Peptides against a protein of PDB entry 6J07. Designs and how they scored, part 112

Target 1, 107 residues: chain A of PDB entry 6J07
Amino acid sequence: GQRGWFCGSVSQDLRQFWVAEGGTISDPRAADFLFSCDASHPDTLRIYQSLDYIEDNATVFHAYYLSAVANAKIKNSVALGHFILPPACLQKEIRRKIGSFIWEQDQ

## One batch from the design tools (peptide; made by RFdiffusion4, then SolubleMPNN)

Design b2_p29_5_s1
Fold by OpenDDE base, seed 1:
Parts: sequence; C-alpha cells; structure tokens
Structure b2_p29_5_s1 (fold): chain B 107 residues (1-107), chain A 29 residues (1-29)
Amino acid sequence: as target 1 above (107 residues)
Amino acid sequence: DEEERRRREEAERRKRVIAELEKEIEKAK
C-alpha cells in the first residue's frame, strides 16, 4: 500500500488529500513515504538522525509534492524524485549543483 | 577513528542525495 508519515509541519489539507487518494497514515517506521515541509522541524530532524535514515533506508520528501499532484493537469506527471528533502546542512550545496528546489520556485 | 568514519559516512550520504536528484532531473528532460 501507500503508507505515509507526516511531519507536524505538513498541513491537514495535504494529509487529507493523501488519504483521499488512497493513502494511509502511519508512524515513520511503518511508512513507505515520509513527508515534511520543513527540514529543520523537530519531527524531521528526528528522521534524519534515525538509524533508518543514516543507513539510507529512508527518504524524506517535501509535502509540496502532494499539492503538485492535486493541481496537476496531467495525471502522473509529477515526479516524486524532484521532491526529495535533504537535511538543511546539505541544501546550499545541492542548490549550487542542480539549482533551486521545485517547492521554492513556486513560492 | 570515529570522527573520520563519521565524516566519510556524511560525505557518502551527501553524494547519494545529490546523485539521486540529478538522476531524477535528467529523467524529467
């Protein structure tokens, strides 16, 4: 299935959209997808510090992905990979290499 | 030592994240 964990930084609307699209909400350990809107939020930081994340068994995505999906004119046109949310300490370097994150461009 | 190990692990993680993003961007083109 599609089990998702949500940082406290994610709005209830986006969570509801996830459920409406057939997803379920779970704890981080059981989740297939981890969503956050803030790499510096305590909930997200705990993910980055977890063994699963350190061992590269977990990926955090920016919840703006869900908004993009909701507003997409073409279904399945939104690439989840563009919404990988790395730790704050890596973001500057990443922007220098590949440009601004997609969730920053529409804001 | 432990510090060197930590630095290597962080560097590897950084490399993986960047590579994944670059891969996805390339796929979208």
Scores: peptide ipSAE 0.157, ipTM 0.670, DockQ to the pose 0.063
Fold by OpenDDE base, seed 5:
Structure b2_p29_5_s1 (fold): chain B 107 residues (1-107), chain A 29 residues (1-29)
Amino acid sequence: as target 1 above (107 residues)
Amino acid sequence: DEEERRRREEAERRKRVIAELEKEIEKAK
């Protein structure tokens, strides 16, 4: 199934879209997908500090992915991997190596 | 020693995150 956790930084509209597409909302420990719009939000920081994340068993995605899916003209054209949301302290280094994040380009 | 350990752990975490991002982006190209 599609069990998702949402940081408090994510709008209700995006949460409702997730549910409308067949997803369910759960706590972060049971979730298959973790969504956030702010790497510095306390909810997201708790994920980054968790043992699951430290042991590389959890990934946080930017919730803008859901907006991109909603607006996509071609099915399966949106790659989830492009929406990985790393901790704020790593973002500058990542931008230097890979480039600007996709959610920043569309703003 | 404790400070050095923390720095090493942070470096390892950064390496893992960057590597995962690079792999995902490459697969999506």
Scores: peptide ipSAE 0.132, ipTM 0.646, DockQ to the pose 0.056
Fold by OpenDDE base, seed 4:
Formats: sequence, structure tokens, C-alpha cells
Structure b2_p29_5_s1 (fold): chain B 107 residues (1-107), chain A 29 residues (1-29)
Amino acid sequence: as target 1 above (107 residues)
Amino acid sequence: DEEERRRREEAERRKRVIAELEKEIEKAK
């Protein structure tokens, strides 16, 4: 499905875009996709601390993905996998291994 | 001890997150 949960850090515009594209909004446990703009936001931290996340049953994505999709000239040209948002404490190590995150490059 | 165990668990979790990201990026190429 296309059920999404949104951290409070995500703007209403992006939420509205999600809905306009056919998505629905749900609580994080029922959501297929979890979106956040801030790994340190309390809402997102609760996700990282949840059993679903700890047990690798949940993934948080940076909501910049939605902005990229909205602005893309070609449909399906934006890869969701590039927008995985890891906990803040892991980001430095991840950058060292794979480079800067895509949302940081496009800023 | 317990502290050592916790550190190992955290390290393993870190590894999983990184691996998942790398996997998804590679898959998306």
C-alpha cells in the first residue's frame, strides 16, 4: 500500500503532496513509509527506539524524497533508497563510507 | 559483561543500518 507516517518535522506541503499522489496518512505502526526531515526530532527518535525499527522491520526516509519527486521531470526517476534517513548518531560513519546524503548534495 | 554486550549490540545495529543503505543505493542504480 501507500500509507505514510510523517514526523512533525515534515511540512504540510509535503504531506499534501503525498495525499495528492494517492497516499494516505497513518500512525507509524500501520504505515508503509515513514517520512521525516529531522533524525533528531522527538517523533523520529521514537521510531528509532521502537521494536519495529530495532528489529529491522521499519525504515525511515527523508521527506526530501517527496520534494525530489515533485520536482522531477521524469516519473520514477527518483530512487527512494537514496533517501534512507538513519539515526543521527550513525550519520557521520555512513558519510565516511558512502559519501554525503543526497538531500545534503541537493541543498 | 553487560556493558560489552550492549556495545556489541549497538555496533551490530549500526552495521545493519549501513548495510541496508548501501544495498538500497546499489539496487537503485
Scores: peptide ipSAE 0.143, ipTM 0.658, DockQ to the pose 0.055
Fold by OpenDDE base, seed 2:
Structure b2_p29_5_s1 (fold): chain B 107 residues (1-107), chain A 29 residues (1-29)
Amino acid sequence: as target 1 above (107 residues)
Amino acid sequence: DEEERRRREEAERRKRVIAELEKEIEKAK
């Protein structure tokens, strides 16, 4: 299925898009996908602190993925893997190794 | 030592995230 959890940092428009595309919204434990726009938001921090996340059984994605999908000319051309949202404390190191995140490039 | 274990786990998590991102970027090339 496509059950998604959304941090409070995610706009209602993106949530509605998720539902319009056939997704449902659930609590983080039941969700297949976790979306956030802010790694420092309390909602997201709770995910990072969860055992599921610590044990590598959960991944947080930046909700900008949904915007990218909505604007894509070719269906399934947007790679979800490019939108992994790691904890804030890791982001600087990741940027040094890989470069700016895809959601930061348009800003 | 629990603190050492925690640091090790954090390091491994970091490596996994980086590796996955690098993998996806490589796919796009």
Scores: peptide ipSAE 0.174, ipTM 0.687, DockQ to the pose 0.064

Design b2_p29_5_s2
Fold by OpenDDE base, seed 2:
Structure b2_p29_5_s2 (fold): chain B 107 residues (1-107), chain A 29 residues (1-29)
Amino acid sequence: as target 1 above (107 residues)
Amino acid sequence: SAAEAARREQAARRKAVIAALEAEIAAAQ
């Protein structure tokens, strides 16, 4: 399915876009996709601390993905994998090895 | 489903990145 969970850090506009594109909104346990704009938000931290996440059965994506899709000429041209939002403790090292996150490049 | 496949792929990607970083940190210690 296309069930999504949204951190409180995600704007209502992006949530509405998700629904407009055929998605539904659910709790984290039932969601297929987890969206956040802030790795330090309490909602997101709870995800990182969950068994599903620790066991690599859950992935948090930066909600900027939805904005990128909305603005793209071709929806599938936006790679979801580039929008993985890791815990804050890992971001510095990831930036050093892979480069700046895509949501940071446009800002 | 396509959604499930996507989740598995992204989980694998995340796992690979984290594993690589952890390995490097361990090697540096």
Scores: peptide ipSAE 0.058, ipTM 0.549, DockQ to the pose 0.040; fails the geometry check
Fold by OpenDDE base, seed 1:
Order: C-alpha cells, then structure tokens, then sequence
Structure b2_p29_5_s2 (fold): chain B 107 residues (1-107), chain A 29 residues (1-29)
C-alpha cells in the first residue's frame, strides 16, 4: 500500500490528491512516505530529530512531487528521488553539488 | 583542536549525505 504522512505545511489540495490516487494518511511511524513543503516546519523538524530518520529508516519528500505527478502526462515519469527534502542545514551544500531543487525551479 | 575535529566530522557527514542523495536520484532516473 501507500500510506503517507503530511507535514502541516502541505496543502489540503495535495493531501486530497494523494487520497484520490489511492493513498491513505497515517502517522509518521506507520507511513511509507513522508511529505513536507518546509524543512523548517516544526512537524518536519520532529521527523529529522527522530531515531528513525537518524538511523536512515525514514526519508522526507517535498510534497511538490504530488503536484508534478498530477500535472504529468505520464505519472510514472516523475522521479521521486528529485524530491528528497533534506534538513535546511544541508541544503546549501546539496544545491552546490547537485543543483537547485526541483520545487525551487517550479518546473 | 576539538572544534576543528567536530567541523571535519560534520563535513564528512554532509559529504556522505550528498553522495547518497546523488545515488538515489540516479537510481530514480
């Protein structure tokens, strides 16, 4: 299945799309996918501080992934890996090495 | 110094995270 947790920074529209596509909404521990639009949001920060995340058992994705899927002609053409949302303290270095995040490009 | 060692450790962690992200992105494409 596809159980998702959503940070408070994620709009209801994106949550509704997730459900419309067959997803369910759950708490972070039960979730298969963790979505956020703000690495500095308290909800997301709690994820980053959790043992599951520190031990590499959890990944946070930017919820813009769902928008990209919704707008894509071929839904499976959107690469989830481009939407990994790391802690704010790492983003500058990641941008320098990999480039601007896709949600910042809005393309 | 201890502070310098801590900074080096942080840098090493960042490097590892970046490498992991690059690998995940590559695997997704």
Amino acid sequence: as target 1 above (107 residues)
Amino acid sequence: SAAEAARREQAARRKAVIAALEAEIAAAQ
Scores: peptide ipSAE 0.026, ipTM 0.499, DockQ to the pose 0.042
Fold by OpenDDE base, seed 3:
Structure b2_p29_5_s2 (fold): chain B 107 residues (1-107), chain A 29 residues (1-29)
Amino acid sequence: as target 1 above (107 residues)
Amino acid sequence: SAAEAARREQAARRKAVIAALEAEIAAAQ
């Protein structure tokens, strides 16, 4: 399905784009995709603390993914995997290995 | 239940994405 949860850090424009593309908005437990723009936002932190996340049944993605899709000539050309938003404690290590996150590059 | 099935499907998709990221990290080492 295409059910999405959105952290309060995500703009209404991106939420509207999600719906315009056929998505629905739901609570985190029912969502297929979890979107956030801030790993330190309380909404996102609650996800990281959840049992689903701890058991590797949940993944948070940076909502910039939706912006990338909106601007892409080919929608399938945007790799969702590049937009995983891990907890802050893991980000430094990831940057060391694969470089800056995509959402940081266009800032 | 239908809810449980949905959660399992979601988990499978999320795990696949994580695996893709892990593969990228491994390749960069």
Scores: peptide ipSAE 0.037, ipTM 0.533, DockQ to the pose 0.179
Fold by OpenDDE base, seed 5:
Structure b2_p29_5_s2 (fold): chain B 107 residues (1-107), chain A 29 residues (1-29)
Amino acid sequence: as target 1 above (107 residues)
Amino acid sequence: SAAEAARREQAARRKAVIAALEAEIAAAQ
């Protein structure tokens, strides 16, 4: 399925792109994909505190993925796995071990 | 409670580390 939930931190343009590509918008519990641009936004924090997330049944992705897809020359060339958005308290440790997040490299 | 908050943070940490490592492995292939 292609049901998505969007944090309030995600622009309307990216939401519209999701719908234009065949996606639908739903509540977090029904969504196949959870998108956010801010790990510290209250909407996203509620996801991190949910039982679904704690039980490893939910993943939050940075909405920049959608922008990357929109601008990609080759369809399906953008790897969703590179856009996993972890809680803010863990990002520094991940950067030290793996490197900067892809959404930070163009800033 | 503090205990519940700690459990949530530890769960998130495990999840994030595993996800990051999996992404690294995938990128290296």
Scores: peptide ipSAE 0.036, ipTM 0.534, DockQ to the pose 0.064

Design b2_p29_5_s3
Fold by OpenDDE base, seed 4:
Structure b2_p29_5_s3 (fold): chain B 107 residues (1-107), chain A 29 residues (1-29)
Amino acid sequence: as target 1 above (107 residues)
Amino acid sequence: SREEEERRRRRERAREVRARLEAEQAAAA
């Protein structure tokens, strides 16, 4: 199974969807996938400050990924890599280089 | 040590996520 951690910024609906799809919910250190809807949320900030993240052993994804998966007509058509949620301090530069984030386009 | 083993496990989990990301990128290319 896939273990996921959820920032408090993520709705209960998306958490439930994760579980319904076979995922489990765990603490950040045990999780394979870390989901957040807010890079500035205290929960997410703690992730960015964690040793695992600093050592590139953790990746935060925007929980909108789950919404995209839920709405997808084709299985596996949603690319997880499009939903990497970097720290706020990096987002401006990233937008400059590759454009707006996918979750911002559909919001 | 236990901590070293746990750290190894975390690295392995991260590697699996990275592998998925790389596979997706390759498929899109």
Scores: peptide ipSAE 0.357, ipTM 0.821, DockQ to the pose 0.367
Fold by OpenDDE base, seed 3:
Structure b2_p29_5_s3 (fold): chain B 107 residues (1-107), chain A 29 residues (1-29)
Amino acid sequence: as target 1 above (107 residues)
Amino acid sequence: SREEEERRRRRERAREVRARLEAEQAAAA
């Protein structure tokens, strides 16, 4: 699926890229992909508190993924898994075990 | 009910996302 939801923290440019690549924009409950640039943004916090997310039926990705895709020379060379955006309460532990997030390395 | 069907659909969409993530992990290993 190519239905995406965007937190208010995501720029219009990235939203437009999503649509240009064949994606559609929908509400969180209908979306296949949830994009955010800020785990502390109220829009994203509402996702983390939702039943869908709590039951592991939703995943939030950092919208920097779309920028990486846009700049990639080879299509499908960007791994979506590198851009999972977890709640703030988990980020410190994840950094300890896995390392800094890719969007923090580049920005 | 309609709501239960929608919840089922959301679970299915989530599975598709997880499948993609797992495939990417396997390809990178």
Scores: peptide ipSAE 0.359, ipTM 0.823, DockQ to the pose 0.368
Fold by OpenDDE base, seed 5:
Structure b2_p29_5_s3 (fold): chain B 107 residues (1-107), chain A 29 residues (1-29)
Amino acid sequence: as target 1 above (107 residues)
Amino acid sequence: SREEEERRRRRERAREVRARLEAEQAAAA
């Protein structure tokens, strides 16, 4: 699906790109994709605390994914899995095993 | 109930996202 929810931390430009690509904006419970630029933002924290997320029925992605897609030269060259945005409490462990997140590299 | 149906739909959407992630991993491996 193409229903997305956006944390308040996500710029209007990225939201507009989502819509321009055929996406729609919905509440978190109806969304297929949840986008955020800040795991510590109150909007995102509410997602992490929700039953849907706790029951593994929701995944939060860093909105930088949309920027990467917009700049990609090859269709489907951007892996969604590289942009999973986990809670802050898990990020240190992930960085230790895999390395810095993509959105941190281009900062 | 309507709420149960909504929960089912959320689970289905989550499965679709997971399937996409798994497919991407398989393609990259």
Scores: peptide ipSAE 0.359, ipTM 0.824, DockQ to the pose 0.365
Fold by OpenDDE base, seed 1:
Structure b2_p29_5_s3 (fold): chain B 107 residues (1-107), chain A 29 residues (1-29)
Amino acid sequence: as target 1 above (107 residues)
Amino acid sequence: SREEEERRRRRERAREVRARLEAEQAAAA
């Protein structure tokens, strides 16, 4: 099954949705997917500072992905790649080149 | 060793996530 880790910044509702969809919740080292709503949250910062992340063995996703999935009219219409949550130090440059992140856009 | 096994597993999980991302990107291209 899909194992997920959740930063403290992620609501319980989204965690519950993950479980309802068949996911399990685990520690970061065991997780397949790392979810956060705040790149500056201490939990997430610890991920960014981990060797796994530094060595590109981990990716943090914005938990809004789960909300998007929950509200999607078409199954599998939500691209996970659109919800990669990079460290804060990279976000400004990304916005400059690509534009605002999906989770920052008006819905 | 056990630690090496765990590291390998983490790499494999990361690879699977990456593969999904690549598949999505390819589909959207």
Scores: peptide ipSAE 0.364, ipTM 0.826, DockQ to the pose 0.365; fails the geometry check

Design b2_p29_5_s4
Fold by OpenDDE base, seed 1:
Structure b2_p29_5_s4 (fold): chain B 107 residues (1-107), chain A 29 residues (1-29)
Amino acid sequence: as target 1 above (107 residues)
Amino acid sequence: AAEAARRAEEAARRKAVIAAVEAAQRAAA
């Protein structure tokens, strides 16, 4: 199934889109996908501090992925991997290497 | 000793996350 957890930073509209596309909403431990719009939000920070995340068993994605999917002209054209949301302490280094994140620029 | 080990683990995790992001960004998907 498509079980997703959502940080409090994610709008209700994006949550509703997830459900409309066949997804369900669950707690982070049961979720297949973790969505957030703010790496510094307390909900997201708890994920980053969890053993699952530290042991590379969890990945946080920026919820802008859902917006990109909603606006896409071609189904399945949006790559989820472009929306990995790393902890805030890593973002500057990542931007220096690969450029600004997709959610920080125009589609 | 313990502190040095902790820092090494932290550095390794950081490297792994960056590498994963880079790989995902370069994927032809």
Scores: peptide ipSAE 0.223, ipTM 0.708, DockQ to the pose 0.056
Fold by OpenDDE base, seed 5:
Structure b2_p29_5_s4 (fold): chain B 107 residues (1-107), chain A 29 residues (1-29)
Amino acid sequence: as target 1 above (107 residues)
Amino acid sequence: AAEAARRAEEAARRKAVIAAVEAAQRAAA
């Protein structure tokens, strides 16, 4: 599917890119993909606190994924799995295990 | 007892998220 939810932390440009690529925008419950640029944004925090997320039925991705796709030289070369955005309280531990997040490297 | 159970559940959730991220990174490498 191509239904996406966007945290208020995501720029309008990235939202428009999503739509331009054939995506639609929906509420979190109906979305296939949840995008955020800030794990501490109230919108994203509400996702992390939701039953869907707590029960492992939802994943939040960093919206920088869309920027990477837009700038990719080779189609399908950007792996969505590299853009999982975990809650802020877990990020330090995750960085120790897998290194800095891609969106942090390209800042 | 309730507090201990809550902490245990929270720890389990954290572990699951970390595992999911690691698995996704490996699969996408």
Scores: peptide ipSAE 0.225, ipTM 0.713, DockQ to the pose 0.056
Fold by OpenDDE base, seed 2:
Structure b2_p29_5_s4 (fold): chain B 107 residues (1-107), chain A 29 residues (1-29)
Amino acid sequence: as target 1 above (107 residues)
Amino acid sequence: AAEAARRAEEAARRKAVIAAVEAAQRAAA
């Protein structure tokens, strides 16, 4: 299925786009996809502190992915893997290893 | 399949993130 959870930091427009594309909205435990626009938002922090996340059974994605899909000429051209949103405390080191995040490049 | 491609992309990114996390942990030890 295509069940998604959304942090409070995600706009209603992006949530509506998700539903329009066939997705459903659920709680984090039932969701297949976790979306956030702010790694420091309390909703997202609770995800990072969960056992599912700590045991690498959950991934948080930046909701800008949905915007990129909406604006792409070819929907499948947007790689979800480029939108993994790591905890804020790790982002500096991750940038050193991987480079700037794609949502930062499109600012 | 599109789903397989998504999983591969996610796995590759996660591997890089894990490596970075491990490096950060070593530096903080």
Scores: peptide ipSAE 0.146, ipTM 0.660, DockQ to the pose 0.034
Fold by OpenDDE base, seed 3:
Structure b2_p29_5_s4 (fold): chain B 107 residues (1-107), chain A 29 residues (1-29)
Amino acid sequence: as target 1 above (107 residues)
Amino acid sequence: AAEAARRAEEAARRKAVIAAVEAAQRAAA
């Protein structure tokens, strides 16, 4: 299903969009998708420190994905993989290799 | 010894995350 967890850094508008598109909101352990707008937010940090994440069973996505979907002419054209939100300590290295994150380009 | 192993696992995890991001950026999903 479309069970999502949202960091406190995510706006109510994006949460509402998720629900409007048929998603439900759940705790991180039950969620299929984890959304955050801030890798340094305490809520997100707790995810990064969880066993599920450490064991590569969880991925945090930047909630800007939902904005991109909302504004896309074709919803399926938005690639979720472009919105993986890694821990802050890794972001500089990733930017050197791949470039700025998509949410940094559009926001 | 245990600390060294922990650091090695952490490094491996970091590399895995980076690789996953790179792969996801190249392959639209």
Scores: peptide ipSAE 0.228, ipTM 0.712, DockQ to the pose 0.060; fails the geometry check

Design b2_p29_6_s1 (from b2_p29_6, 11 letters changed)
Fold by OpenDDE base, seed 3:
Structure b2_p29_6_s1 (fold): chain B 107 residues (1-107), chain A 29 residues (1-29)
Amino acid sequence: as target 1 above (107 residues)
Amino acid sequence: DLNEKLEEELERIKKILEKLAKGENPNVS
């Protein structure tokens, strides 16, 4: 499905793009995709603390994915996996092991 | 504890990537 939840850190423009592409906006529990631009935002922190996330039934993606899709010549060429947004306290070490996050490079 | 959390998160990410590669639900690992 195309149900998405958005952290308050995500711009209205990106939300509008999601809807324009056929997506709908829902609460986190019903959402197929969870988008955030700030792992430290209270909305996102609530996700990380949720049972769904703890039980590996929820994943947060950086909303910059939508911007990348919007600007891509071939939309499905953008790899969603590059936009997994981990908790802030883990990002430094994750960068060390996997590399810098794509949204930090191109924004 | 941080190292444990890190390893768990890395494994989580790995599984998500595998699911994405297979076209499965990206929010379930």
Scores: peptide ipSAE 0.515, ipTM 0.886, DockQ to the pose 0.433
Fold by OpenDDE base, seed 1:
Structure b2_p29_6_s1 (fold): chain B 107 residues (1-107), chain A 29 residues (1-29)
Amino acid sequence: as target 1 above (107 residues)
Amino acid sequence: DLNEKLEEELERIKKILEKLAKGENPNVS
């Protein structure tokens, strides 16, 4: 499916791109994909605190994924796994262990 | 503590990556 939920931190441009590519917008429980640009935003924090997330049934991705897809010559070449957005309090140590996040790198 | 949460999150990420590699949706709710 192509149902997506968007944190308030995500720009309208990225939301419009999602819809233009055939996606729909839904609430977090019905969404196939959860997008955010800020792990500290109240909307995203509510996801991290939800039962679905605690039980490993939900994943938040950085919305920069959509920008990367829009700019890619081959859309299928962009790996969604590079855009997993973990809780803010863990990001520093995660960067240390597995490297910097792709949305923070110079491109 | 923070270290425990970190290790849990890293394992979570690993599991998600494995699902994505198989073409599965990590959001099962």
Scores: peptide ipSAE 0.525, ipTM 0.891, DockQ to the pose 0.536
Fold by OpenDDE base, seed 2:
Structure b2_p29_6_s1 (fold): chain B 107 residues (1-107), chain A 29 residues (1-29)
Amino acid sequence: as target 1 above (107 residues)
Amino acid sequence: DLNEKLEEELERIKKILEKLAKGENPNVS
């Protein structure tokens, strides 16, 4: 399926793009994909604190992925894995370990 | 602590990337 949950930090434009591409919007528990633009947003924090996330059954992706897809000449050239959004408290050390996040490079 | 949480998150990321490489959805829903 193509059910997506969106943090309140995600713009309406990106949500509309998701729907225009055939996606639907659902609650986090029913969603196939979770999108956020802010790991510190209360909506996203609730995801990180959920049992699904703790049990490794949920992943949050930065919604900039959708922007990248929308702007890519080749849609399938954008790798979703580059847009994993970890908790804010870990991002600094994660950057040190594996490098800067792709969404920060374009902003 | 922070170090333990960091290692857990790094492992999570690794597993997600492996699933994505196989075309699998990292979420259970």
Scores: peptide ipSAE 0.523, ipTM 0.889, DockQ to the pose 0.570
Fold by OpenDDE base, seed 4:
Structure b2_p29_6_s1 (fold): chain B 107 residues (1-107), chain A 29 residues (1-29)
Amino acid sequence: as target 1 above (107 residues)
Amino acid sequence: DLNEKLEEELERIKKILEKLAKGENPNVS
């Protein structure tokens, strides 16, 4: 589906792009995709603390994915998996094991 | 502890990537 939730940290421009590409905006529970630009934002923290997330039924993606898609010649060439946004407290060690996050490299 | 949480998150990421590779929705709710 194309239902998306957006943290308050995500710009209106990216939200508009989502809608322009056929997406809709919904609450986190109904959303197919959850977007955030800040793992420490209260909105995002509420997701991490939610039952859905704890039970691995929710995933947060960095909204920079949408920017990357917007700027890509072939939108399908942007891998959503590169934009998984983990909790802030784990990011340091995740970087150590997997490498720097793509949104940090390209910013 | 932190290590446990880290391992859990890494496993979550792994599962998400697998779902995405199959074209499945990573969010179930």
Scores: peptide ipSAE 0.525, ipTM 0.889, DockQ to the pose 0.554

